# Designs tried in a protein design run: peptides against a protein of PDB entry 5ZKO. Part 22

Target 1, 44 residues: chain A of PDB entry 5ZKO
Amino acid sequence: SASNPRKFSEKIALQKQRQAEETAAFEEVMMDIGSTRLQAQKLR

## One batch from the design tools (peptide; aimed at target 1 Q15 K16 Q19 E22)

Design b2_p21_7 (made by RFdiffusion4)
Pose (drawn by RFdiffusion4):
Structure b2_p21_7 (pose): chain A 43 residues (1-43), chain B 44 residues (1-44), chain P 21 residues (1-21)
Amino acid sequence: ASNPRKFSEKIALQKQRQAEETAAFEEVMMDIGSTRLQAQKLR
Amino acid sequence: as target 1 above (44 residues)
Amino acid sequence: LIEEREELIEELEELQEEEEE
């Protein structure tokens, strides 16, 4: 499972993990401005 | 073909070089991250 | 990580094409 044998299974796993990270990465970058505005509120 | 070499030895050395660079910068931002968490006490 | 997985996916697709040949 974590280490498949077939190349097709390996490609599917890499694409799955890539999609998960990009979904999570594009969420952290999505609302950075909300955090950048908190500093202007604090200063 | 400069960033994309032909020989596999050149490709492996290139990945090793980049990995050393990426890890060196990563070990710097995460290193002094404690000094930033201490600055947070000043606010509260 | 995303860039490394893109490179791995390209390499695995080339290997899958070679296995099918």

Design b2_p21_7_s1 (made by RFdiffusion4, then SolubleMPNN; from b2_p21_7, 12 letters changed)
Fold by OpenDDE base, seed 5:
Structure b2_p21_7_s1 (fold): chain B 44 residues (1-44), chain C 44 residues (1-44), chain A 21 residues (1-21)
Amino acid sequence: as target 1 above (44 residues)
Amino acid sequence: as target 1 above (44 residues)
Amino acid sequence: MIEKLQEEIARLEKEKEEAEK
């Protein structure tokens, strides 16, 4: 069916976007934890 | 900055929930694509 | 954490390649 390549491409693009958003959110959490630990160490 | 280890735990929990929801949505998409392919093959 | 999403992307890419043949 001629519509399959486009449908697959759209689904792949959506999945890649969601993966990027999930990765960015995880990295932000890890950076926040790291920064807070560094600040706590500087106050000791 | 108030040591809110609880805030980090909450952010991690929300991220895990987001991942589970995204995974479920993708499994549904893959099932729909697979079903469409199977139907197209049966029509040949 | 993203292993399942990566796996689903890889499945979609493989299926796209098969459909383009």
Scores: peptide ipSAE 0.155, ipTM 0.581, DockQ to the pose 0.348
OpenDDE base, seeds 1, 2, 3, 4: peptide ipSAE 0.151, 0.145, 0.146, 0.145; ipTM 0.577, 0.581, 0.569, 0.574

Design b2_p21_7_s2 (made by RFdiffusion4, then SolubleMPNN; from b2_p21_7, 11 letters changed)
Fold by OpenDDE base, seed 5:
Structure b2_p21_7_s2 (fold): chain B 44 residues (1-44), chain C 44 residues (1-44), chain A 21 residues (1-21)
Amino acid sequence: as target 1 above (44 residues)
Amino acid sequence: as target 1 above (44 residues)
Amino acid sequence: SIEKLKEEIAELEELEKKAKE
């Protein structure tokens, strides 16, 4: 394929965005687990 | 929210799948860039 | 199982740590 730095830059930018979104989703899962653990601890 | 370990396990499994998919997508982008560079080098 | 969940959580926490390095 044609070497197009602009196209590659766009691909990289999109990939970085995806990585950030996945990180946020991961942190949300961990926060939910953490809050659940805290609630369980309070019920003891 | 209700403590449901099964629900958390499913969330974790989904997150692991998404991480693997993002890794594959990243590798595809890098391979495309690499192949383009190699082609450009052959044209020199 | 709860044990499997604990292991999976620990793995994710380690991955999160590595991602922040």
Scores: peptide ipSAE 0.064, ipTM 0.640, DockQ to the pose 0.068
OpenDDE base, seeds 1, 2, 3, 4: peptide ipSAE 0.058, 0.062, 0.062, 0.055; ipTM 0.627, 0.634, 0.638, 0.626

Design b2_p21_7_s3 (made by RFdiffusion4, then SolubleMPNN; from b2_p21_7, 12 letters changed)
Fold by OpenDDE base, seed 1:
Structure b2_p21_7_s3 (fold): chain B 44 residues (1-44), chain C 44 residues (1-44), chain A 21 residues (1-21)
Amino acid sequence: as target 1 above (44 residues)
Amino acid sequence: as target 1 above (44 residues)
Amino acid sequence: SIAKLQEEIAELEKKKEEAEK
């Protein structure tokens, strides 16, 4: 039905939002790991 | 700092939970789209 | 995973294009 393209657009927007949230969370975790490694190196 | 591997584990667990929720949401979307297509085919 | 989400988005975009025809 003609409603399908709009539903796809809405679902794409939702998945892009989820992708952005996951990316931000991943970057935060990686930054924390990097900081931890840097601190461990400074203590050696 | 290495001071909370527990925090990393918790963050990873939360990320896995989000991934599972996103996968479930995507599967639901695909099922709805598939059902709509199947219904449209049945009406032809 | 982020890679899986990217694949899912691409699949949705392809299906949207097919539905617009």
Scores: peptide ipSAE 0.236, ipTM 0.660, DockQ to the pose 0.326
OpenDDE base, seeds 2, 3, 4, 5: peptide ipSAE 0.232, 0.244, 0.234, 0.229; ipTM 0.654, 0.672, 0.653, 0.658; seed 3 fails the geometry check

Design b2_p21_7_s4 (made by RFdiffusion4, then SolubleMPNN; from b2_p21_7, 11 letters changed)
Fold by OpenDDE base, seed 3:
Structure b2_p21_7_s4 (fold): chain B 44 residues (1-44), chain C 44 residues (1-44), chain A 21 residues (1-21)
Amino acid sequence: as target 1 above (44 residues)
Amino acid sequence: as target 1 above (44 residues)
Amino acid sequence: MIEKLQEEIAELEKKKEEAEK
């Protein structure tokens, strides 16, 4: 199948979306960790 | 909801899976680009 | 990304262990 530059650009765009979703999930976990750490600090 | 280290470790495991899937998809794109480039070189 | 998450988890685990002493 002749993969053309347009198909590559579409695949790259989808990959950027996947990366953004991974980053968002990472940030959510970091926020939960930060919140937990702050709560633990308040209890000390 | 009390996020604990166990829940974080589970989230990290899921994030590792997501990262592996993202990497595999990226490698597929790069392989397709590389294959297309090689084919174009053979036609020159 | 994952390395940073692992570091933060390890820090929380260490803090928990120190609080249990």
Scores: peptide ipSAE 0.139, ipTM 0.633, DockQ to the pose 0.049
OpenDDE base, seeds 1, 2, 4, 5: peptide ipSAE 0.134, 0.134, 0.135, 0.134; ipTM 0.631, 0.630, 0.631, 0.626

Design b2_p21_8 (made by RFdiffusion4)
Pose (drawn by RFdiffusion4):
Structure b2_p21_8 (pose): chain A 43 residues (1-43), chain B 44 residues (1-44), chain P 21 residues (1-21)
Amino acid sequence: ASNPRKFSEKIALQKQRQAEETAAFEEVMMDIGSTRLQAQKLR
Amino acid sequence: as target 1 above (44 residues)
Amino acid sequence: EAEALAEAAEKEAAEALAEAE
């Protein structure tokens, strides 16, 4: 499972992991401005 | 073909070089991250 | 060192699959 044999299964796993990270990465970058505004509130 | 070499040896050395660079910068931002968490005590 | 090359090749293979889409 974690290390498949078929190349098709390997490609599917790499695409799955890539989609998960991009979904999580585009969330962290999504609301950075909300954190950047917190500093103006603090200063 | 400069960033994309033909020989596999050149490709492997290139990946090794980039991995050393990426890790070197990563080991810097995560290193002095404690000194930033101490600055947070000043606020509270 | 071989594990580090395997991780670097997986990253570049994932980027090449995204460019092929």

Design b2_p21_8_s1 (made by RFdiffusion4, then SolubleMPNN; from b2_p21_8, 10 letters changed)
Fold by OpenDDE base, seed 3:
Structure b2_p21_8_s1 (fold): chain B 44 residues (1-44), chain C 44 residues (1-44), chain A 21 residues (1-21)
Amino acid sequence: as target 1 above (44 residues)
Amino acid sequence: as target 1 above (44 residues)
Amino acid sequence: ESAQLALAKEQAARAALAAAE
């Protein structure tokens, strides 16, 4: 049925959005680690 | 403090797991699309 | 590539950009 392509496209779009959000969350974690290391170095 | 590295490693591990789960979910969506196309072709 | 899949890719790219904002 013609509705299936739209439903699949919407599912793909949502999944790509989730992947982008998970990537951003990973980058935030890595930034926090980097900032903590830099702060620890400055306090030595 | 020495506890921060362990907490960061745990956060990274959890984030890697989430990325793998999101990838698997994307592959499932793509498999469903592929299967639907194959079924539609066989029914023609 | 089907036109339907091309459109789905465009929509996915738009959703990914919106998630980055």
Scores: peptide ipSAE 0.193, ipTM 0.667, DockQ to the pose 0.054
OpenDDE base, seeds 1, 2, 4, 5: peptide ipSAE 0.188, 0.193, 0.189, 0.184; ipTM 0.671, 0.671, 0.672, 0.670

Design b2_p21_8_s2 (made by RFdiffusion4, then SolubleMPNN; from b2_p21_8, 11 letters changed)
Fold by OpenDDE base, seed 2:
Structure b2_p21_8_s2 (fold): chain B 44 residues (1-44), chain C 44 residues (1-44), chain A 21 residues (1-21)
Amino acid sequence: as target 1 above (44 residues)
Amino acid sequence: as target 1 above (44 residues)
Amino acid sequence: ESSELALAKEQAARAALTAAE
């Protein structure tokens, strides 16, 4: 059965939320790498 | 302990994979909406 | 663009904002 447009809207909303969460997780990983790099530079 | 560059590369690779999977899931949702719309137009 | 797709985009934008906060 064709899912109702409301169900599609919900799926899109959830997917956009997940994309934002994945982007935030990526930024966190990059920040951790940057911080580690900065710490390693300070110890040299 | 500073995580080895190899571990950072692994984290980046995994995160890029997740972003690609989330993009593919979004495209699938949009395709399903498009297909449903096309089917609804054919039935009218 | 269907009105429903426009509403879906608005809901998605709100969800994304909530996820970023």
Scores: peptide ipSAE 0.193, ipTM 0.673, DockQ to the pose 0.062
OpenDDE base, seeds 1, 3, 4, 5: peptide ipSAE 0.183, 0.187, 0.187, 0.192; ipTM 0.666, 0.670, 0.670, 0.673

Design b2_p21_8_s3 (made by RFdiffusion4, then SolubleMPNN; from b2_p21_8, 13 letters changed)
Fold by OpenDDE base, seed 2:
Structure b2_p21_8_s3 (fold): chain B 44 residues (1-44), chain C 44 residues (1-44), chain A 21 residues (1-21)
Amino acid sequence: as target 1 above (44 residues)
Amino acid sequence: as target 1 above (44 residues)
Amino acid sequence: ESAQLALAKEQAERAELTAAE
């Protein structure tokens, strides 16, 4: 069926959103590591 | 509880895998757009 | 760049901004 360009744009937008969410989740993991290291340093 | 560095490395690896999967999904969407455009050009 | 691709990029940027909030 004729590919609706609107559907492609929506798919792209959704994929970009998912990529951004995964990036944010990665940054959260890195922050958690940093926080844990900082706490460990304070308790040493 | 004591942050197991092994657990952090596993979390990072998992997040990197998810980011790669989302990138691959985006590339698939872009390929689909390209394929559709190419087909439309052939039918013109 | 096609107008359709430009629109798709704008929508993607908006989606990224929404996901970052």
Scores: peptide ipSAE 0.196, ipTM 0.685, DockQ to the pose 0.049
OpenDDE base, seeds 1, 3, 4, 5: peptide ipSAE 0.195, 0.162, 0.159, 0.159; ipTM 0.681, 0.671, 0.669, 0.670

Design b2_p21_8_s4 (made by RFdiffusion4, then SolubleMPNN; from b2_p21_8, 12 letters changed)
Fold by OpenDDE base, seed 1:
Structure b2_p21_8_s4 (fold): chain B 44 residues (1-44), chain C 44 residues (1-44), chain A 21 residues (1-21)
Amino acid sequence: as target 1 above (44 residues)
Amino acid sequence: as target 1 above (44 residues)
Amino acid sequence: ESAQLALAKEQAARAELTAAE
């Protein structure tokens, strides 16, 4: 039982990091979409 | 270049799902912490 | 709020900043 608050804090930190990474990945997807849209507009 | 709107929507949906999964994982961590805290309180 | 929880929040925020870079 890793009932150590230090272990919990570490788990929380890791989980927050993963959430941030997923957010960054989402933003990257949106950037790709935006860039594609901009390119399409430039070609019109 | 998967410049297909259908591909974009699919990517967005996948990313939203991943974000939800990470949120659920965070809630699980918090539940574990809560349970441990409750146990510790019960033992006092 | 326990000092331990405050520290955990700070560590989480730090991890988030690191992931955003």
Scores: peptide ipSAE 0.189, ipTM 0.682, DockQ to the pose 0.046
OpenDDE base, seeds 2, 3, 4, 5: peptide ipSAE 0.187, 0.183, 0.185, 0.166; ipTM 0.688, 0.688, 0.691, 0.673

## One batch from the design tools (peptide; aimed at target 1 I33 L43 R44, target 1 (a further copy) T36)

Design b2_p22_1 (made by RFdiffusion4)
Pose (drawn by RFdiffusion4):
Structure b2_p22_1 (pose): chain A 43 residues (1-43), chain B 44 residues (1-44), chain P 22 residues (1-22)
Amino acid sequence: ASNPRKFSEKIALQKQRQAEETAAFEEVMMDIGSTRLQAQKLR
Amino acid sequence: as target 1 above (44 residues)
Amino acid sequence: EQITELQETITELQEEIEETAE
């Protein structure tokens, strides 16, 4: 499972992990401005 | 073909070089992250 | 690329925190 044999299974796993991470990465970058506005509120 | 060499030895050395650089910068930003969490005490 | 963007973003947030604390 974590280390498949078939090349098709390996490609599917790499694409799955990539999609997860890009979904999570595009969330962290999505609302950075909300955090950047918190500093202006603090200063 | 400069960033994309033909020989596999040149490709492996290139990946090793980049990995060393990416890790070197990563070990810098995460290193002095404690000094930033201490600055946070000043606010509260 | 995504890691370098995250590292730049963390550095900017750290600088903002230090400046705000001063």

Design b2_p22_1_s1 (made by RFdiffusion4, then SolubleMPNN; from b2_p22_1, 13 letters changed)
Fold by OpenDDE base, seed 2:
Structure b2_p22_1_s1 (fold): chain B 44 residues (1-44), chain C 44 residues (1-44), chain A 22 residues (1-22)
Amino acid sequence: as target 1 above (44 residues)
Amino acid sequence: as target 1 above (44 residues)
Amino acid sequence: SRLRRLMELLRELQQEIQEVAR
């Protein structure tokens, strides 16, 4: 059945939102890794 | 409006590039975490 | 997901660093 264009558009919008959230979370983790690395360096 | 096939192909290409960049960034971070973990273990 | 795996590894690293720091 032709997926209802409305349903399709909503699915695409949700996918884009999830992708943006994943990107933001990834960037946050990257920053945390940087901070953690600095902490590790102080122990040397 | 039928998204211009050329515009669509360009969008797909950009998406693939972004995905490749995200993969590379992920792998780099994984390596960094591994290296830092080894360093921390040596301090134990 | 990649993100979940990364978060878990980061957590483990943070724990190891804290143990060394004590």
Scores: peptide ipSAE 0.291, ipTM 0.665, DockQ to the pose 0.467
OpenDDE base, seeds 1, 3, 4, 5: peptide ipSAE 0.287, 0.287, 0.240, 0.290; ipTM 0.660, 0.662, 0.593, 0.663

Design b2_p22_1_s2 (made by RFdiffusion4, then SolubleMPNN; from b2_p22_1, 15 letters changed)
Fold by OpenDDE base, seed 1:
Structure b2_p22_1_s2 (fold): chain B 44 residues (1-44), chain C 44 residues (1-44), chain A 22 residues (1-22)
Amino acid sequence: as target 1 above (44 residues)
Amino acid sequence: as target 1 above (44 residues)
Amino acid sequence: DRLRKLMEMLRDLQKQIQEVAR
């Protein structure tokens, strides 16, 4: 069915939102890794 | 406005670059987790 | 996906560190 330009734009917007959410989650994981590493270092 | 094939190719190139950057970031994090795991194992 | 894998690996590492700390 003809990809309505509006439907296409909506799909792109949703994809961008999803990518932003994944990026934010990744940054949170990176912070947690940093904290975990610090905890491991304190055990030495 | 008509997606100029040139503009499309540029968007694809930028997307590929972004994907490569995300891959590199992921690999770096995996290495950091690996190193931290090794450090934790040395404490056992 | 990659993010899910990272989260799982992080959780496992955190558990290992807690076991060593105890």
Scores: peptide ipSAE 0.265, ipTM 0.644, DockQ to the pose 0.408
OpenDDE base, seeds 2, 3, 4, 5: peptide ipSAE 0.217, 0.282, 0.223, 0.220; ipTM 0.579, 0.655, 0.598, 0.584; seed 3 fails the geometry check

Design b2_p22_1_s3 (made by RFdiffusion4, then SolubleMPNN; from b2_p22_1, 13 letters changed)
Fold by OpenDDE base, seed 2:
Structure b2_p22_1_s3 (fold): chain B 44 residues (1-44), chain C 44 residues (1-44), chain A 22 residues (1-22)
Amino acid sequence: as target 1 above (44 residues)
Amino acid sequence: as target 1 above (44 residues)
Amino acid sequence: DRLRKLLEILRELQREIQEVAR
């Protein structure tokens, strides 16, 4: 069934939102890893 | 050579300081991880 | 040892996030 284009657009919007949230969480982790690595280096 | 007790005490003090700094760094980043994990969990 | 453990935890979390992102 031709799923309502409106429903499709909503699904795409939700998918984009999820991707943005996942990216933000990933970037936060990467930042923390970077900071932790720098701190570890200073303690060596 | 019996390293000067003063030098030994200084080394111990420096070691304790480093340990405290490492602990503080660990606790700080672990605090951030908690928020990141919560965010990741919300995305699942 | 604590910093190493932290890095391991962060790497694991990174992996989990990437798995969700796929």
Scores: peptide ipSAE 0.213, ipTM 0.586, DockQ to the pose 0.115
OpenDDE base, seeds 1, 3, 4, 5: peptide ipSAE 0.199, 0.199, 0.210, 0.203; ipTM 0.559, 0.561, 0.584, 0.566

Design b2_p22_1_s4 (made by RFdiffusion4, then SolubleMPNN; from b2_p22_1, 15 letters changed)
Fold by OpenDDE base, seed 5:
Structure b2_p22_1_s4 (fold): chain B 44 residues (1-44), chain C 44 residues (1-44), chain A 22 residues (1-22)
Amino acid sequence: as target 1 above (44 residues)
Amino acid sequence: as target 1 above (44 residues)
Amino acid sequence: DRLKKLLELLRELQQELQQVAQ
């Protein structure tokens, strides 16, 4: 709560960490899809 | 060519191998996407 | 059309991540 800035900052930090983890996972999948696409193109 | 059955069979075998590799790659990416989606859902 | 399916799933993932990021 706004009445407890320390706890608020901790929650924000945890949220940012989770967001970073989600982004990393997304990027990994994107790379895999990119690789798959390239492979498919080579077969055409 | 039909006039060279051995070469034809080799080409078919290679094609089947490639198809199997593509299928495996597809399934791997599907699993990664599924895992990432599940993770994202847990964050909601 | 496996590639098409992957792209569809990717789009869905993007939407889910966007919702979480908000």
Scores: peptide ipSAE 0.215, ipTM 0.578, DockQ to the pose 0.127
OpenDDE base, seeds 1, 2, 3, 4: peptide ipSAE 0.209, 0.210, 0.214, 0.212; ipTM 0.571, 0.573, 0.576, 0.576

Design b2_p22_2 (made by RFdiffusion4)
Pose (drawn by RFdiffusion4):
Structure b2_p22_2 (pose): chain A 43 residues (1-43), chain B 44 residues (1-44), chain P 22 residues (1-22)
Amino acid sequence: ASNPRKFSEKIALQKQRQAEETAAFEEVMMDIGSTRLQAQKLR
Amino acid sequence: as target 1 above (44 residues)
Amino acid sequence: AAVDAIEASLEALLATLEALHA
């Protein structure tokens, strides 16, 4: 499972992990401005 | 073909070089992250 | 000054995450 044999299974796993990370990465970068505004509120 | 060499030895050395650079910068931002968490006490 | 130091560390962290994602 974590280390498949078939190349098709390996490609599917790499694409799955890539999609998860890009979904999570594009969430952290999505609302940075909300955090950047908090500093202006604090200053 | 400069960033994309032909020989596999050149490709492996290139990946090793980049991995050393990426890790070196990563070990810097995460290193003095404690000094930033201490600055946070000044606010509260 | 503390807020600037926290913001500068947050921007350095984001720049590292973008470089690793690239």

Design b2_p22_2_s1 (made by RFdiffusion4, then SolubleMPNN; from b2_p22_2, 9 letters changed)
Fold by OpenDDE base, seed 2:
Structure b2_p22_2_s1 (fold): chain B 44 residues (1-44), chain C 44 residues (1-44), chain A 22 residues (1-22)
Amino acid sequence: as target 1 above (44 residues)
Amino acid sequence: as target 1 above (44 residues)
Amino acid sequence: DAVDAIMEQLERLLELLKRLHA
């Protein structure tokens, strides 16, 4: 059927937003893991 | 200007690839957490 | 104690990761 480029654009925009949010959250978690690992090392 | 659905499809594909790569990294981090948890348990 | 605190932190992080993966 006929493509709807406007709908595709909206879909991509929403997907990009979600990806950006997930990336930011992931980076935060990675930092926390690093901190936790450091704390664990201090116990040895 | 005229939308290019092919370009949109390519962008979506690239985003999906990135997501897959991040998922792989995520799994690695989870393994690291598991290892760290085991180490912490050994300290008790 | 400190070990318990770390364990709790790891559990929280694991939960966050699971949410991100979902």
Scores: peptide ipSAE 0.155, ipTM 0.529, DockQ to the pose 0.461
OpenDDE base, seeds 1, 3, 4, 5: peptide ipSAE 0.142, 0.104, 0.110, 0.136; ipTM 0.513, 0.471, 0.489, 0.501

Design b2_p22_2_s2 (made by RFdiffusion4, then SolubleMPNN; from b2_p22_2, 9 letters changed)
Fold by OpenDDE base, seed 2:
Structure b2_p22_2_s2 (fold): chain B 44 residues (1-44), chain C 44 residues (1-44), chain A 22 residues (1-22)
Amino acid sequence: as target 1 above (44 residues)
Amino acid sequence: as target 1 above (44 residues)
Amino acid sequence: DAVAAIEAALERLLELLKRLHE
């Protein structure tokens, strides 16, 4: 039975959404690391 | 009265010690973050 | 307290990393 193309499209959309959320979280972490590093440098 | 040069030297030494301790703490945190990130990547 | 600020930052980062791996 043809796996419902609509269900497939939904799965792909969900996967892309998850990837975007992961990327955004990663970027936030990287920003915080950068900020922390800058703060530590100011303490030197 | 000449602020006791010995007391000044002690103050400077203490300040340098504090700075070294802060730097060490920062480096430890950065290592932990790096380790955590690596572990996280392994979970993907 | 500089050390406390670093610790707080670490906690935030760890929380974000947890979210990244959910």
Scores: peptide ipSAE 0.093, ipTM 0.474, DockQ to the pose 0.141
OpenDDE base, seeds 1, 3, 4, 5: peptide ipSAE 0.087, 0.091, 0.075, 0.075; ipTM 0.466, 0.469, 0.450, 0.450; seed 1 fails the geometry check

Design b2_p22_2_s3 (made by RFdiffusion4, then SolubleMPNN; from b2_p22_2, 8 letters changed)
Fold by OpenDDE base, seed 2:
Structure b2_p22_2_s3 (fold): chain B 44 residues (1-44), chain C 44 residues (1-44), chain A 22 residues (1-22)
Amino acid sequence: as target 1 above (44 residues)
Amino acid sequence: as target 1 above (44 residues)
Amino acid sequence: SAVDAIEAALDRLLELLRRLHA
């Protein structure tokens, strides 16, 4: 069926949003790991 | 020199305090890692 | 995946901490 450009654009926007959210969550995890590592180092 | 029992007792008390603090710090780090791990799992 | 790599890194860190505490 005719790929509605509007629907396509919306899907692309949703995809970009999801990707951004996943990236943000990933970065948060990485920061938490970094903080934990720093704390572990202080125990030495 | 005569190991002063009082000084010895104080040293033991300090040692126990330090050990307790280190244990507490360790447990905190372990909890942080656990939380971060859970967050990472949610990204799957 | 990147997530898998992170989980692996966390596991390694946990192991190191266990050794430190022992």
Scores: peptide ipSAE 0.118, ipTM 0.471, DockQ to the pose 0.179
OpenDDE base, seeds 1, 3, 4, 5: peptide ipSAE 0.117, 0.090, 0.086, 0.116; ipTM 0.470, 0.451, 0.447, 0.472

Design b2_p22_2_s4 (made by RFdiffusion4, then SolubleMPNN; from b2_p22_2, 10 letters changed)
Fold by OpenDDE base, seed 5:
Order: structure tokens, then C-alpha cells, then sequence
Structure b2_p22_2_s4 (fold): chain B 44 residues (1-44), chain C 44 residues (1-44), chain A 22 residues (1-22)
């Protein structure tokens, strides 16, 4: 069925939102890894 | 404005590149976590 | 001990990363 442009735009918007959320979560994890590594280094 | 197919293809290419970069970053982090875990294990 | 806690935390982070990549 021809991409109802409206439905397609909604799908793209949802995809962009999901990607942004995943990116934010990834950045948070990266920060946590960095802090954890620093803590591990202090134990050496 | 109707997606100029050329502009659309460029956007898709950029998205694919971004995804590849994110995957590479993920793999690097996975390796780093692995090495850090190994180091932590050596401290026990 | 603190090392054990860090190892466990790293494992949790690894699992979170795996989920993000799914």
C-alpha cells in the first residue's frame, strides 16, 4: 500500500525518537563506564 | 516538498554511516569493558 | 569487596549495552 505520507512521517518521527533515546542511554552508560574505570584504577 | 530522491538517498546514506559509527563505538566499548573486567579480576 | 562490586557493575553495564544494540 502506497506509504500514506502521514503514516510514513509518523514512523520516521517515532524512529528518530527511539534513536535519540538510545543515544541518550548509551551516553549515560558511557559516563558510568568511565566513572567505574576510574574507580577501578584507584584500587590499583 | 516531495523528497528529492537524491536528497533522500543522501539522508539514508548518512543514516547508515551513523549506524556504522555507532556500531563501531559499541564494539570498542565492549572490548574496553572486557579488558577492564580482566584487570579487575587480576586485582582479586 | 570493592573489586567484586566493580566487576559485577561492569557485567551489568555490558548487559545494558547489549540490550541497547538489539
Amino acid sequence: as target 1 above (44 residues)
Amino acid sequence: as target 1 above (44 residues)
Amino acid sequence: DAVDAIEEHLQRLLELLKRLHE
Scores: peptide ipSAE 0.238, ipTM 0.636, DockQ to the pose 0.462
OpenDDE base, seeds 1, 2, 3, 4: peptide ipSAE 0.234, 0.237, 0.194, 0.199; ipTM 0.630, 0.631, 0.569, 0.573

Design b2_p22_3_s1 (made by RFdiffusion4, then SolubleMPNN; its pose is not in this set)
Fold by OpenDDE base, seed 4:
Structure b2_p22_3_s1 (fold): chain B 44 residues (1-44), chain C 44 residues (1-44), chain A 22 residues (1-22)
Amino acid sequence: as target 1 above (44 residues)
Amino acid sequence: as target 1 above (44 residues)
Amino acid sequence: SAIERRAEMLRALEERQVLQEA
């Protein structure tokens, strides 16, 4: 079927949104781990 | 609150799963785009 | 990272689309 550039642009836009959400979730996990490590350092 | 390593490991595992799902979705989009481009080349 | 590679690929696709529409 004729590829609609609009359909591809929409798919790319949705994928970028998912990527941003994934990045935010990863950063949250890393922040939690970092906070825990900092607390562990304070106790040593 | 005391970071449970099990909780971190679980968060990381879930994040990796999400990343794999998003990668698969991206690859599907790329395959569709690639197929369309190949079809366009055949018509030229 | 895999995230960076995906981001770069998405950017490259967008740039290609813009060029094709011009």
Scores: peptide ipSAE 0.137, ipTM 0.645, DockQ to the pose 0.068
OpenDDE base, seeds 1, 2, 3, 5: peptide ipSAE 0.130, 0.109, 0.125, 0.127; ipTM 0.637, 0.633, 0.627, 0.637; seed 3 fails the geometry check

